# Peptides against a protein of PDB entry 3ZN8, part 18

Target 1, 125 residues: chain A of PDB entry 3ZN8
Amino acid sequence: LEEYDKIQKKMEDVMEGKGKLTLRDVYAQIIALRKMGPLSKVLQHIPGLGIMLPTPSEDQLKIGEEKIRRWLAALNSMTYKELENPNIIDKSRMRRIAEGSGLEVEEVRELLEWYNNMNRLLKMV

## One batch from the design tools (peptide; made by RFdiffusion4, then SolubleMPNN)

Design b1_p11_3_s3 (from b1_p11_3, 4 letters changed)
Fold by OpenDDE base, seed 2:
Structure b1_p11_3_s3 (fold): chain B 125 residues (1-125), chain A 11 residues (1-11)
Amino acid sequence: as target 1 above (125 residues)
Amino acid sequence: VLLQLLSEFLS
């Protein structure tokens, strides 16, 4: 809980424009949340989620869990510099990360695209 | 918050 709270505070600071979201932050938060149990259990602890999102099916949860696992593999294959500044990740770095994680380059690109979109959203808030 | 956003993206 302590680690989660720390990361959550970091996210709040980012939302308030007091910081920036990095992939290191993403990684840390995912790990912290996963320590609470499976995705289904974690989702139950998110207030308002049931109102904002339809209740996911068991299959959807499994798909989501698998996607997270793959993204974590990619994140584990990144350098500290890449995690802190994902914008430096070019095609060569993406290929290396993909090879190191056993993923397709397209999956790594998808993660980076998600991150970029997330960062844009946070800057708008 | 992050997980919520992640969930929205994955859905």
Scores: peptide ipSAE 0.125, ipTM 0.711, DockQ to the pose 0.399
Fold by OpenDDE base, seed 3:
Structure b1_p11_3_s3 (fold): chain B 125 residues (1-125), chain A 11 residues (1-11)
Amino acid sequence: as target 1 above (125 residues)
Amino acid sequence: VLLQLLSEFLS
């Protein structure tokens, strides 16, 4: 629990998005967005989203909220080093994270895959 | 940008 609290405190800080995107940054942004309210309200604040994406149904919003909750659980189960350097997360770490968060390993893998894809895109800019 | 990407992924 103490380690969890320490991780949470550190996760509140953002690396300011300069340089390489980390999972710490991801966590901080998710938390910031959630403070704005439910996903439906958050989506309303995204410029141009309505043009790029169809308006989500209520069911889709619920699914999205649940997904975010699961990802937060995974992030909360990571060490600070892992959050800062997700590339160190091997199969053993991934399993630990999954078990600690009550998620399937595949769900953790999905989060990491998303992160990797996003980081690649950001590097292209 | 992150939120947009999240939205796209979750959609």
Scores: peptide ipSAE 0.117, ipTM 0.708, DockQ to the pose 0.441
Fold by OpenDDE base, seed 1:
Formats: sequence, C-alpha cells, structure tokens
Structure b1_p11_3_s3 (fold): chain B 125 residues (1-125), chain A 11 residues (1-11)
Amino acid sequence: as target 1 above (125 residues)
Amino acid sequence: VLLQLLSEFLS
C-alpha cells in the first residue's frame, strides 16, 4: 500500500507537469506493483476499480501477468539511455532488445506503443 | 493510474 501511494504521487506529479514519465519510471513502478503480489491481488487494492473495469477472468489475469513479465524482460534489455529517452529506440535498437529479451519485435513495439499512449493520456489530464 | 492504464491495455 505504501509503495502504491508512492506510485500515485509520482503519477500525479507527472500529470501536473512536474515531471516526465520515462521507461525507467515504468520499470520502477512495475517492480513496486509486483511486490504487492500477483496482478489479481494488486487490482483488489485499488478502490473502485471493480466498478470502472470489468472483472477480469482468472485466465485474463494470468495472461496479463505473463505480459508484464515479458515487458520486464524487454526493459531489462534496454540501456539506461533508452530507458530515459525511449524515443531514441529505432528499428535496430528494437530488434536488439527483442533478441536480448527473447521476445518478438512486435512485442517490444507493443510496449513502446503502450508507453507512448500513456504519455499522451497523461498530457491530456 | 499506471495500474489502471496497464489493466486497460493488457485486457
């Protein structure tokens, strides 16, 4: 719960223009969330989430957990420069990251697209 | 917020 509060504060700072969300931040936050337990348990700690989102099935949670694990592998294969400034990740870097993490390039692209979308949403708030 | 976004994209 304490870790989650820290995550929320960080996100609030970013949303208020007091900071920028990087993949390093994403990495740190995912790790913090994982310390709270499996995705199912983490979701249960978010008040009102059950109202805002459909209740995921056990299979969906399992898939989500696996996806997070795979994204962490990708993040672990990135350089510090890439984590701080993901915009420098071109096709060559993406392929390297994919190969290093044992992922398909498309899956690395999915992570980057997610990050870009998240930043876009944060700027709108 | 991050978890919520993550859930939305992973679902």
Scores: peptide ipSAE 0.132, ipTM 0.711, DockQ to the pose 0.441
Fold by OpenDDE base, seed 5:
Structure b1_p11_3_s3 (fold): chain B 125 residues (1-125), chain A 11 residues (1-11)
Amino acid sequence: as target 1 above (125 residues)
Amino acid sequence: VLLQLLSEFLS
């Protein structure tokens, strides 16, 4: 819980334009949230989610859980420098990460694209 | 917020 609070504070700083969200932060938060239990239980703790998003089906939750596991595998295959600055991840690094994690390159690209989109959104807040 | 964004992406 304390670790989660630290991550939340850092995220708030980013939203205020006082910091930068990295994949390391993403990783840490995912791990912290997973300690709370299955994805279904974690999603219940998100304020306003039920209003903003339709309630996911059990099958959707299973798909989401598998995607998270795959992303964690990718994150575990990244170097510290890559986690801190994902922008350095070129095609060669992406292939290495994919091979190391047992994922397709497209899945690694998807994670990076998600990260970039999230950063864009945070800058707009 | 991060989890919410993740959820939106996965949905």
Scores: peptide ipSAE 0.125, ipTM 0.709, DockQ to the pose 0.463

Design b1_p11_3_s4 (from b1_p11_3, 5 letters changed)
Fold by OpenDDE base, seed 1:
Structure b1_p11_3_s4 (fold): chain B 125 residues (1-125), chain A 11 residues (1-11)
Amino acid sequence: as target 1 above (125 residues)
Amino acid sequence: LLLKLLSEFLS
């Protein structure tokens, strides 16, 4: 998948301190992954995942798939400036995004927290 | 890596 390769390269650049992971990158990656099929199939394509993580139940996969769908709704409700620089998203912006996406504010916050954690981890690599 | 982290977060 050409699009996925581009995202991987971007991630490598970030890991080398040559780039920054944005929500735009996250969005692109999620879309690329969804083209591979359901979450279950996506997980099967991750090398070593079966060794590192327990096999999720069918119910867990459904929950995960729904979460991804909801996060995509949130991302679709963000401005380009927010996607490129998520740190500008304050409480007012979160509320707007939540309302626009039909999500709870807490769900938007969860996405942002996940993103922040990802960036921290990438900087440690 | 992103997929891995996503999976871990969702699990």
Scores: peptide ipSAE 0.148, ipTM 0.717, DockQ to the pose 0.468; fails the geometry check
Fold by OpenDDE base, seed 3:
Structure b1_p11_3_s4 (fold): chain B 125 residues (1-125), chain A 11 residues (1-11)
Amino acid sequence: as target 1 above (125 residues)
Amino acid sequence: LLLKLLSEFLS
């Protein structure tokens, strides 16, 4: 919970333009959330989600959980420098990360794309 | 927020 709060605070700072969300932050938050239990339990703690999104089926939750696990594998294969500055991840680094994590390059790209999109969104706030 | 975004992305 404490780690989660730290991450939330940092995210708020980013929202206010006081910082930058990094993959380190993403990693830390995922880990913190996983301590709360499975994805199903985590989703229950997101206010308003049930209103905006339909309740995921058990199969959807399994898929989501697997996706998170894969992303964690990718994150675990990144250097500290890459986690702090994901923009330095070029094709060579991405390939290395993919190979190290046992993922397809496209999966790593997907993670990075998500990250970039999220940062763009945060900058708009 | 991150969780929400993750959920939306994974959905």
Scores: peptide ipSAE 0.146, ipTM 0.715, DockQ to the pose 0.442
Fold by OpenDDE base, seed 4:
Structure b1_p11_3_s4 (fold): chain B 125 residues (1-125), chain A 11 residues (1-11)
Amino acid sequence: as target 1 above (125 residues)
Amino acid sequence: LLLKLLSEFLS
């Protein structure tokens, strides 16, 4: 919880225009959340989520868990520089990461796209 | 927020 709180505070700072959310931060947060248990349990710890999002089915949770595992594999295959500055990840780096993680390049691209979208959202707030 | 975004993306 403490690690999660640190990351949450950092996110808040980013939302206030302070600092930058990196994939390292994302990785740390995912790990911290995974320690809380399965995705279903994690989602229960998010206030208001049940109001904003429908309760996922068991199958959806399973898919989500698998996706998280895949993303973690990708993140584990990234260099420190890439985690700190994902913008440097080009096609060559994506391919390397994909090969290293046993994923398709498209899956790595999806992670990066998600990250970029999230960063855009945070900057908009 | 991050978890929320993650959940939305995964859904």
Scores: peptide ipSAE 0.158, ipTM 0.721, DockQ to the pose 0.468; fails the geometry check
Fold by OpenDDE base, seed 5:
Structure b1_p11_3_s4 (fold): chain B 125 residues (1-125), chain A 11 residues (1-11)
Amino acid sequence: as target 1 above (125 residues)
Amino acid sequence: LLLKLLSEFLS
């Protein structure tokens, strides 16, 4: 809980334009959330999710859980510098990360694109 | 917020 609170505070700083959310922060938060149990249980703790998003099916939850595991593998294959500044990850780094994590390069690209989109959204808040 | 965004992306 303490780790999650720290990450949440940092996220708030980012939303206020006082900080930057990194993949290190993302990684830490995912790990903290995973301690709460499977994705199905974690999603139940998201306020307003049931109103904003349709209830995922069991199959969708399994797919999501697998995606999270794969993204964690990618994150575990990144260097500290890459986690702190994902913008330095070029094609060569992506390929290395993919090979190290047993993923396709496209999956690593997907994670990075998600991160970039998230940062854009945070700047709009 | 992060979890929400993740959920939206995975949906």
Scores: peptide ipSAE 0.145, ipTM 0.714, DockQ to the pose 0.467

Design b1_p11_4_s1 (from b1_p11_4, 7 letters changed)
Fold by OpenDDE base, seed 5:
Structure b1_p11_4_s1 (fold): chain B 125 residues (1-125), chain A 11 residues (1-11)
Amino acid sequence: as target 1 above (125 residues)
Amino acid sequence: TLLELITSFLR
């Protein structure tokens, strides 16, 4: 709970424009959420999510769990500098990360695009 | 999606 609260506070600082969301922050949050149990249990602990999103099917939960596992593999294959500053990840770094994680380059690109979209969203809030 | 999950925590 304490680690989770620290991550939430940092995310609040980012939303207030006082901080920058990094892939290190994303990694830490995923790990904290995973300590709560399976994705199905994690989703139940998010206030208002059950109202905003349809209840995922068991198959959707399995797909989501696999996606989290794959993204963690990619994040674990990044250097500290890449996690703190993902914009330095060029084609060569992206290929290395893919090879090190057993992922396709397109899956690493998807993670980076997701991160960029999150940063755009945070600037709009 | 993981995007929706994180977005929900930011709200």
Scores: peptide ipSAE 0.126, ipTM 0.694, DockQ to the pose 0.152
Fold by OpenDDE base, seed 4:
Structure b1_p11_4_s1 (fold): chain B 125 residues (1-125), chain A 11 residues (1-11)
Amino acid sequence: as target 1 above (125 residues)
Amino acid sequence: TLLELITSFLR
């Protein structure tokens, strides 16, 4: 609960324009979520999620867990500068990250696209 | 998805 509250506060600060969501923040959040246990337990700790989202199937949870693992591998292959300022990640950096993490370039691209979409969402709030 | 999960923290 405490880690969740910290994540919420950080997200609120970002949504209020008091902060910038970086991949470092994303990494920290993923790690904090992982400390809460399996994705199923994490979802149970999110107020109102059961109203907004259908309960994930076991297969969806497995896919989600694998995706988290793969994204963590990508994040672990990034430099501090890339984590703090993801907009510097060009095609060359993306390839290096993919190679270093054992991922396809498309998977790294997907992570970055997700991050960009999140930042767009945060700017609209 | 992880996107939905994180989006839920924003709400």
Scores: peptide ipSAE 0.140, ipTM 0.710, DockQ to the pose 0.156
Fold by OpenDDE base, seed 2:
Structure b1_p11_4_s1 (fold): chain B 125 residues (1-125), chain A 11 residues (1-11)
Amino acid sequence: as target 1 above (125 residues)
Amino acid sequence: TLLELITSFLR
């Protein structure tokens, strides 16, 4: 709980423009959530989610869990410099990360695109 | 937010 609260506070600071969201922050947050249990349990702890989103099917939860696992593999294959500054990840770095994680380069690109979109959204709030 | 992260994973 304490580690989770620290990550939440850091996310709030980023949303307030007091910080920069990095892939290290994303990684730490995913790991903290995973400690709470499977995605299904995590979703149950989010107030109002069941009102804003239809309850995901068991198959959707499985797909979500698999995607999280794949992204964690990619994140675990990144250097500290890449995690702190994902903008340095070029095509050569993406290929290395993909090879090290057992993913396709396209999956690494998808993660980076997602991160860029998320970081953009957080700057708009 | 965490909610945005999770929502983005499910999309």
Scores: peptide ipSAE 0.132, ipTM 0.710, DockQ to the pose 0.393
Fold by OpenDDE base, seed 1:
Structure b1_p11_4_s1 (fold): chain B 125 residues (1-125), chain A 11 residues (1-11)
Amino acid sequence: as target 1 above (125 residues)
Amino acid sequence: TLLELITSFLR
């Protein structure tokens, strides 16, 4: 519960323009979520989720858990400068991160695209 | 929100 409240507060600060979402923030959020247990347990702790989203299937939860694990591997292979300023990640950096994490370059690109989409959404709110 | 983050992971 305490970790959830910290994540929510950080997200609110970003949405209010009091902060910038970085991949460092994403990393911290993923780690905090994992401390709550598997994605299924995390979802159970989110108030109102059962009203807003259909309960994901067991297969969707497994896919989500694997995706989170893969993204953590990518994030662990990034430099502090890359985590703070993901926009510096070029094709060469993506290949290095992919090789260091045992991922395909496309999976690293997917993470970066997701991050960019998230930042765009947060700026619109 | 955290919900948006989680929802985006599933997509």
Scores: peptide ipSAE 0.136, ipTM 0.708, DockQ to the pose 0.388

Design b1_p11_4_s2 (from b1_p11_4, 7 letters changed)
Fold by OpenDDE base, seed 5:
Structure b1_p11_4_s2 (fold): chain B 125 residues (1-125), chain A 11 residues (1-11)
Amino acid sequence: as target 1 above (125 residues)
Amino acid sequence: TLLQLITDFLR
């Protein structure tokens, strides 16, 4: 609980200070969550999640852990400028990131689409 | 919120 509250507070401070979520902020959040242990343990530390979402199956947890691993590989293959301003990621940069992370270009595109959707959601709140 | 991040990440 205390670690979760620290993560929430840091996220709020970042959002208030920068006015927008960056992929650097996403990276920091994923790393902070992973320090709590496997995705199953992380989900148990989120109040109300078990009420809003069905408890994931063991197979869904494995898929989620693998997705986190893949997204971290993509994020680790980005430059600092790309992490701070993902809008500069063109087709050439996206291909480089995919090659450097051992991912398909489509998986890098999916991460960027998720980020764009998240920023749209945060503008509506 | 972090909950929204995780919820959207898992979708």
Scores: peptide ipSAE 0.091, ipTM 0.694, DockQ to the pose 0.395
Fold by OpenDDE base, seed 1:
Structure b1_p11_4_s2 (fold): chain B 125 residues (1-125), chain A 11 residues (1-11)
Amino acid sequence: as target 1 above (125 residues)
Amino acid sequence: TLLQLITDFLR
């Protein structure tokens, strides 16, 4: 509960323009969510989610957990400068991150695209 | 929101 409230407050601060969402923030959020248990348990703890989203299938939950694991591997392979300013991640950095994490370059690109989409959405609110 | 983050993560 306390870790969830900290995440919510930080997301509110970002949405209010008081902060910038970084990959460090994404990392901290993923770690805090994982402390709540499997993705299924995390989703059960979010008020109103069971009303707004169809209950994910067991296979969708497994895919989601594997994706989280892969993204954490990518994030763990990033430098502090890359985590704070993901816009510096060029093709060379992206390849290094992929090789260091045992991922395809496309999986690292997908994480970065997701992050960019999140920042766009947060600026529209 | 965290909900939006998770929803978009799963997409």
Scores: peptide ipSAE 0.096, ipTM 0.704, DockQ to the pose 0.392
Fold by OpenDDE base, seed 2:
Structure b1_p11_4_s2 (fold): chain B 125 residues (1-125), chain A 11 residues (1-11)
Amino acid sequence: as target 1 above (125 residues)
Amino acid sequence: TLLQLITDFLR
């Protein structure tokens, strides 16, 4: 119970722009958003996104949905230690994750780069 | 709940 409360609080803190975003936090957010429906419905619920981004074509939505599925496969192939501290993911770990998820190593690298960019943005707020 | 999702993930 206490560990679950710590995890919940950490996710609340991250959603509030507090604390350190982990890949576990990313995974849980993706799953929560997926419960709201397809990416198209999720994007419709984000105010101002339609002003900042042209309305995605149906093909762009399909590409986005496929990317989410691929990233979820990578995340599901990570250890708890890797999800909590993605900085430990070296070339050997990236290869293992890629093999376990049926992805290219480059796709795992892209996920990690995206995560690193998100953490940089969160530190600027 | 968010907790159930995390629990399912940690399993």
Scores: peptide ipSAE 0.037, ipTM 0.635, DockQ to the pose 0.050
Fold by OpenDDE base, seed 4:
Structure b1_p11_4_s2 (fold): chain B 125 residues (1-125), chain A 11 residues (1-11)
Amino acid sequence: as target 1 above (125 residues)
Amino acid sequence: TLLQLITDFLR
């Protein structure tokens, strides 16, 4: 709980424009969420989600859990410099990360695209 | 928010 609260507070500071979202922050947050249990339990702890989104089916939760595991494998295959500054990740780095994580390069690209989209949204707040 | 991150993560 304490580690989760620290990460949540850091995410709030980023949302307030007081910080920069890095892939290290993403990694730390995923790990903190995983300590709460399966994705189903994590979603139950998010106020208002059940009002804004239909409750995911069991199959959607399984797919989401697999995606989390795959993205954690990618993040675990990144260097500290890549996690802190994802903009340095070129095609050669993406291929290395994919090979090291047992993923397709497209899945690593998807993670980076998601990160870039999040970081753009956070800069508009 | 964490919610937005998770929602966009699952998409």
Scores: peptide ipSAE 0.101, ipTM 0.707, DockQ to the pose 0.423

Design b1_p11_4_s3 (from b1_p11_4, 7 letters changed)
Fold by OpenDDE base, seed 1:
Structure b1_p11_4_s3 (fold): chain B 125 residues (1-125), chain A 11 residues (1-11)
Amino acid sequence: as target 1 above (125 residues)
Amino acid sequence: ALLQLISDFLR
C-alpha cells in the first residue's frame, strides 16, 4: 500500500508537469499491483472500471497476466540507466534485453512503445 | 491513471 501511494503521488506530480514517468516507476507500480493479487483482483480495485469496461474473460485475464510477467522479465533485464532514461534504448539494447529476458525483440519494442504513449498522454493532461 | 492505462493496453 505504501509503495502504491508513492507511485500515485509521483503520477500526480507527472500529471502536474512536476516530474517524468520512467520505466523504474512503471516497474515499481507493476510490482505494487502484483502484491494485490492476480490481474482480475487488481482490476476490481480500479474505481469505475466495472462500469466503464466489460468484465474481461478468464482467457483475457490469463493473457494479460502473462503479458505483465513478460514485461517484468524485460524490465529486470534493463540497466538502471535504461530504466531511468528509456530513450537510450536502441536496437542493440533491445536485442540484449530480449535475449536476457527470453522475449522477442518485438515484445520489448511493444513495452517501449506503450511507455512512450503513456508519457505522451501524461503531458497532454 | 497508470493502472487504467495498463488495463487499456492489456485489453
Scores: peptide ipSAE 0.158, ipTM 0.722, DockQ to the pose 0.467; fails the geometry check
Fold by OpenDDE base, seed 3:
Structure b1_p11_4_s3 (fold): chain B 125 residues (1-125), chain A 11 residues (1-11)
Amino acid sequence: as target 1 above (125 residues)
Amino acid sequence: ALLQLISDFLR
């Protein structure tokens, strides 16, 4: 809970333009959430989600849990410098991360694209 | 916000 609250506070600071979201922040958030239990239980703790999104099916939860596992593998294969500054991840680094995580390069690219999009959205708030 | 974005992306 304490770790979760620290990450939420940092996310709020980023949304206020007081900081930058990094992949370290993403990693820490995912780990904190996983300590709450399976994805189904985590989603129940997100305020307003049940109003905005239909309850995921069991199959959707399995897909989501697998996606989280794959992203964690990628994040675990990154250097601290890459986690703090994902913009340094070039094609060579991306290939290394993919190979080290057992992922396709496209899956690592997808994670980075998601991060970039999210970080852009947070800067517009 | 992050959790919602993650949830939306994972869906």
Scores: peptide ipSAE 0.164, ipTM 0.725, DockQ to the pose 0.414
Fold by OpenDDE base, seed 2:
Structure b1_p11_4_s3 (fold): chain B 125 residues (1-125), chain A 11 residues (1-11)
Amino acid sequence: as target 1 above (125 residues)
Amino acid sequence: ALLQLISDFLR
């Protein structure tokens, strides 16, 4: 609980423009959520999500869990410098990360694209 | 914040 609260507070600080969202922060959040249980259980603890999103099917939850697992593998294959500053990840780094994680380069690119989109959204808030 | 992260992740 304490670790989760620290991560939440850091995310709030990032949304307030007091910090920078890094892939290390993303990693820490995913791990904290995973400690609470499967995605289904995590989603049940999120107030208002059931109002904003239809309850995911069991198959959708399974797909989501698999995607999380793949992204964690990619994140685990990144260096500290890459996690702190994902913008340094070039094609050579993407290939290394993909090889180290057993993923396609495209999957690593998708993670980075998602991160970039998220970081843009957080700067607009 | 985390909600938006999860929501956008699931999209």
Scores: peptide ipSAE 0.154, ipTM 0.725, DockQ to the pose 0.394
Fold by OpenDDE base, seed 5:
Structure b1_p11_4_s3 (fold): chain B 125 residues (1-125), chain A 11 residues (1-11)
Amino acid sequence: as target 1 above (125 residues)
Amino acid sequence: ALLQLISDFLR
């Protein structure tokens, strides 16, 4: 709970434009959520999600759980410098991360694109 | 917010 609260506070600071979201922050959030249990249980604890989005099917939850596992593998294959500043991840670094995580380069690219889109959205808030 | 965005992406 305390680690989760620290991460939430940092996310609030980022949303207020006082901070920058990093992949280290993303990693910490994913780990904190995984401690709460399977994705199905985690989603039940997100306020308003059940109102805004249809309840995912069991198959969608399995796909989501696999995606989280794959992203954790990618994040675990990054250096500290890459986690703190993902913008340094060039094609060579991306290929290394893919090889080290057992992922396709396209999956690592997808994670980075998601991160970039997230930062764009946070700047608009 | 981040959790919702992750959830939205996973769907």
Scores: peptide ipSAE 0.157, ipTM 0.719, DockQ to the pose 0.415

Design b1_p11_4_s4 (from b1_p11_4, 7 letters changed)
Fold by OpenDDE base, seed 2:
Structure b1_p11_4_s4 (fold): chain B 125 residues (1-125), chain A 11 residues (1-11)
Amino acid sequence: as target 1 above (125 residues)
Amino acid sequence: TLLQLISDFLR
Protein backbone atom coordinates (compact mmCIF):
# COMPACT_ATOMS: atom_id res chain seq x y z
CA LEU B 1 0.00 0.00 0.00
CA GLU B 2 2.71 2.51 0.93
CA GLU B 3 4.70 1.89 -2.29
CA TYR B 4 1.50 2.15 -4.29
CA ASP B 5 0.59 5.46 -2.63
CA LYS B 6 4.08 6.86 -3.38
CA ILE B 7 3.76 5.89 -7.05
CA GLN B 8 0.23 7.27 -7.25
CA LYS B 9 1.39 10.55 -5.69
CA LYS B 10 4.25 10.74 -8.20
CA MET B 11 1.78 10.15 -11.03
CA GLU B 12 -0.41 12.95 -9.67
CA ASP B 13 2.64 15.25 -9.50
CA VAL B 14 3.38 14.41 -13.17
CA MET B 15 -0.23 15.17 -14.14
CA GLU B 16 0.08 18.50 -12.31
CA GLY B 17 3.23 19.28 -14.35
CA LYS B 18 5.43 18.90 -11.22
CA GLY B 19 7.27 15.87 -12.63
CA LYS B 20 8.18 13.77 -15.66
CA LEU B 21 6.82 10.29 -16.26
CA THR B 22 9.69 7.88 -16.94
CA LEU B 23 9.75 4.18 -17.82
CA ARG B 24 11.15 3.63 -14.32
CA ASP B 25 7.90 5.10 -12.95
CA VAL B 26 5.90 2.86 -15.30
CA TYR B 27 7.91 -0.17 -14.19
CA ALA B 28 7.51 0.62 -10.48
CA GLN B 29 3.77 1.14 -10.94
CA ILE B 30 3.30 -2.14 -12.82
CA ILE B 31 5.24 -4.01 -10.11
CA ALA B 32 3.18 -2.36 -7.35
CA LEU B 33 -0.06 -3.32 -9.12
CA ARG B 34 1.19 -6.89 -9.65
CA LYS B 35 1.77 -7.18 -5.89
CA MET B 36 -1.97 -6.56 -5.43
CA GLY B 37 -2.72 -9.64 -7.54
CA PRO B 38 -3.71 -10.46 -11.12
CA LEU B 39 -4.98 -7.75 -13.46
CA SER B 40 -8.58 -8.86 -12.81
CA LYS B 41 -8.28 -8.09 -9.08
CA VAL B 42 -6.50 -4.79 -9.76
CA LEU B 43 -9.26 -3.69 -12.13
CA GLN B 44 -11.91 -4.59 -9.53
CA HIS B 45 -10.25 -2.19 -7.06
CA ILE B 46 -10.47 0.77 -9.47
CA PRO B 47 -13.68 2.70 -8.78
CA GLY B 48 -15.64 3.68 -11.88
CA LEU B 49 -13.67 1.47 -14.28
CA GLY B 50 -16.62 -0.91 -14.61
CA ILE B 51 -18.74 2.09 -15.60
CA MET B 52 -16.30 3.54 -18.15
CA LEU B 53 -15.04 0.24 -19.59
CA PRO B 54 -16.98 -2.90 -20.32
CA THR B 55 -15.91 -5.67 -17.98
CA PRO B 56 -13.09 -7.37 -19.87
CA SER B 57 -13.65 -10.98 -20.79
CA GLU B 58 -11.43 -13.64 -19.22
CA ASP B 59 -9.60 -13.93 -22.56
CA GLN B 60 -8.98 -10.17 -22.68
CA LEU B 61 -7.58 -10.34 -19.14
CA LYS B 62 -5.23 -13.17 -20.19
CA ILE B 63 -4.06 -11.15 -23.20
CA GLY B 64 -3.53 -8.13 -20.93
CA GLU B 65 -1.54 -10.21 -18.42
CA GLU B 66 0.67 -11.57 -21.21
CA LYS B 67 1.25 -8.06 -22.58
CA ILE B 68 2.24 -6.87 -19.08
CA ARG B 69 4.68 -9.79 -18.77
CA ARG B 70 6.25 -9.00 -22.16
CA TRP B 71 6.57 -5.29 -21.36
CA LEU B 72 8.14 -6.11 -17.97
CA ALA B 73 10.71 -8.26 -19.81
CA ALA B 74 11.52 -5.30 -22.06
CA LEU B 75 11.75 -2.92 -19.08
CA ASN B 76 14.04 -5.37 -17.23
CA SER B 77 16.35 -5.34 -20.29
CA MET B 78 16.71 -1.53 -20.27
CA THR B 79 19.57 0.38 -18.68
CA TYR B 80 18.96 2.86 -15.87
CA LYS B 81 19.67 5.71 -18.33
CA GLU B 82 17.07 4.35 -20.77
CA LEU B 83 14.44 3.93 -18.04
CA GLU B 84 15.03 7.51 -16.83
CA ASN B 85 15.18 9.00 -20.35
CA PRO B 86 13.45 6.74 -22.91
CA ASN B 87 14.05 9.32 -25.67
CA ILE B 88 17.68 8.09 -25.93
CA ILE B 89 16.43 4.67 -27.13
CA ASP B 90 17.45 4.50 -30.79
CA LYS B 91 17.15 1.58 -33.22
CA SER B 92 20.33 -0.04 -31.87
CA ARG B 93 19.09 0.19 -28.27
CA MET B 94 15.65 -1.15 -29.29
CA ARG B 95 17.30 -4.16 -30.95
CA ARG B 96 19.46 -4.83 -27.86
CA ILE B 97 16.41 -4.59 -25.59
CA ALA B 98 14.42 -6.89 -27.86
CA GLU B 99 17.24 -9.47 -27.97
CA GLY B 100 17.75 -9.27 -24.19
CA SER B 101 14.02 -9.70 -23.48
CA GLY B 102 13.24 -12.33 -26.13
CA LEU B 103 10.82 -9.92 -27.86
CA GLU B 104 10.45 -8.62 -31.38
CA VAL B 105 11.77 -5.10 -32.04
CA GLU B 106 8.20 -4.15 -32.95
CA GLU B 107 7.02 -5.00 -29.41
CA VAL B 108 9.70 -2.75 -27.90
CA ARG B 109 8.64 -0.04 -30.35
CA GLU B 110 5.01 -0.50 -29.28
CA LEU B 111 5.98 -0.03 -25.60
CA LEU B 112 7.90 3.15 -26.44
CA GLU B 113 5.04 4.48 -28.56
CA TRP B 114 2.62 3.80 -25.71
CA TYR B 115 4.95 5.61 -23.29
CA ASN B 116 5.28 8.60 -25.63
CA ASN B 117 1.49 8.79 -26.04
CA MET B 118 0.97 8.54 -22.27
CA ASN B 119 3.56 11.21 -21.52
CA ARG B 120 1.93 13.47 -24.12
CA LEU B 121 -1.51 12.97 -22.53
CA LEU B 122 -0.13 13.76 -19.07
CA LYS B 123 1.33 17.04 -20.40
CA MET B 124 -2.07 18.07 -21.79
CA VAL B 125 -3.78 17.65 -18.40
CA THR A 1 -4.42 8.98 -13.22
CA LEU A 2 -3.45 5.34 -12.62
CA LEU A 3 -6.84 4.51 -14.14
CA GLN A 4 -5.94 6.35 -17.35
CA LEU A 5 -2.56 4.60 -17.43
CA ILE A 6 -4.21 1.17 -17.10
CA SER A 7 -7.01 2.04 -19.53
CA ASP A 8 -4.54 3.21 -22.16
CA PHE A 9 -2.29 0.23 -21.44
CA LEU A 10 -5.13 -2.19 -22.22
CA ARG A 11 -5.93 -0.39 -25.45
Scores: peptide ipSAE 0.131, ipTM 0.724, DockQ to the pose 0.422
Fold by OpenDDE base, seed 5:
Structure b1_p11_4_s4 (fold): chain B 125 residues (1-125), chain A 11 residues (1-11)
Amino acid sequence: as target 1 above (125 residues)
Amino acid sequence: TLLQLISDFLR
């Protein structure tokens, strides 16, 4: 709970423009959420999500769990410098991360594109 | 998706 509250506070600071969202922050948040249990339980603890998203089927939950596992593998294959400053991840680093995580380069690219889009949205708030 | 989860959490 205390670790989750620290992550939440840091996310609030980012939303207020006082901080930067990093992949380290994303990693820490995913780990904190997973400590709450399976994705189905995690989704129930996110306010407003149950209103905005249809209740996922069992198959959708399995796909979601696999996606989380894959993204954690990618994040675990990054260096500390890459997690703190993802914009340094070039094609060579992306390939290394993919190879180290057993993922396709396209899946690593998808994670980085999402991160970039998230940071753009946070700057607009 | 995980993307939606994180997006909604950041709201």
Scores: peptide ipSAE 0.125, ipTM 0.711, DockQ to the pose 0.184
Fold by OpenDDE base, seed 1:
Structure b1_p11_4_s4 (fold): chain B 125 residues (1-125), chain A 11 residues (1-11)
Amino acid sequence: as target 1 above (125 residues)
Amino acid sequence: TLLQLISDFLR
């Protein structure tokens, strides 16, 4: 609960323009979510989610958990500079991260695209 | 929000 509140507060600070979302922040959030247990349990602990999102199927939860695992592998293969400034990740860095994490380059690209989309959304709020 | 993060993650 305390880690979750810290993440929420940090997200609020980012949404208020008091900060920027980095991949380090994404990493910290994913780790905190995983400490709460399986994605299914995490989703059950989020107030209002059951109202806003249809209950994911068991297969969707498994896919989500595997995706989280893969993204953590990618994040663990990044340098501190890359985590703080993901925009420096060029094709060469992306290939290195993919090779170091055992992922396809496209999976690393998907993570970066997701991050960019999240930053766009946070700037619109 | 964290909810938006998760929702967008699942997309």
Scores: peptide ipSAE 0.130, ipTM 0.722, DockQ to the pose 0.391
Fold by OpenDDE base, seed 4:
Structure b1_p11_4_s4 (fold): chain B 125 residues (1-125), chain A 11 residues (1-11)
Amino acid sequence: as target 1 above (125 residues)
Amino acid sequence: TLLQLISDFLR
């Protein structure tokens, strides 16, 4: 819980434009959320989610859990410099990360695209 | 928010 609260506070600071979201922050957040249990339990701890989003089906939860595992594998295959500064990840780095994680390059690209989209949203707040 | 992170993660 304490680690989760620290990560939440950092995310709030990023949302306020006081910080920068990195893949290290993403990794730390995923790990903290995983300590709360399965994705279903994590979602139950998010206020207002049930109002804003339909409750995921069991199959959607399984897909989400698998996606989390795959993205963690990719993040675990990144260097510290890549985690702190994801914009340095070129095609060669993406291929290395994919090979090291047992993923397709497209899955690593998807993670980076998600990160870029999120970081754009955070800058608009 | 964390909600937006998770929503976009699951997208």
Scores: peptide ipSAE 0.138, ipTM 0.727, DockQ to the pose 0.422

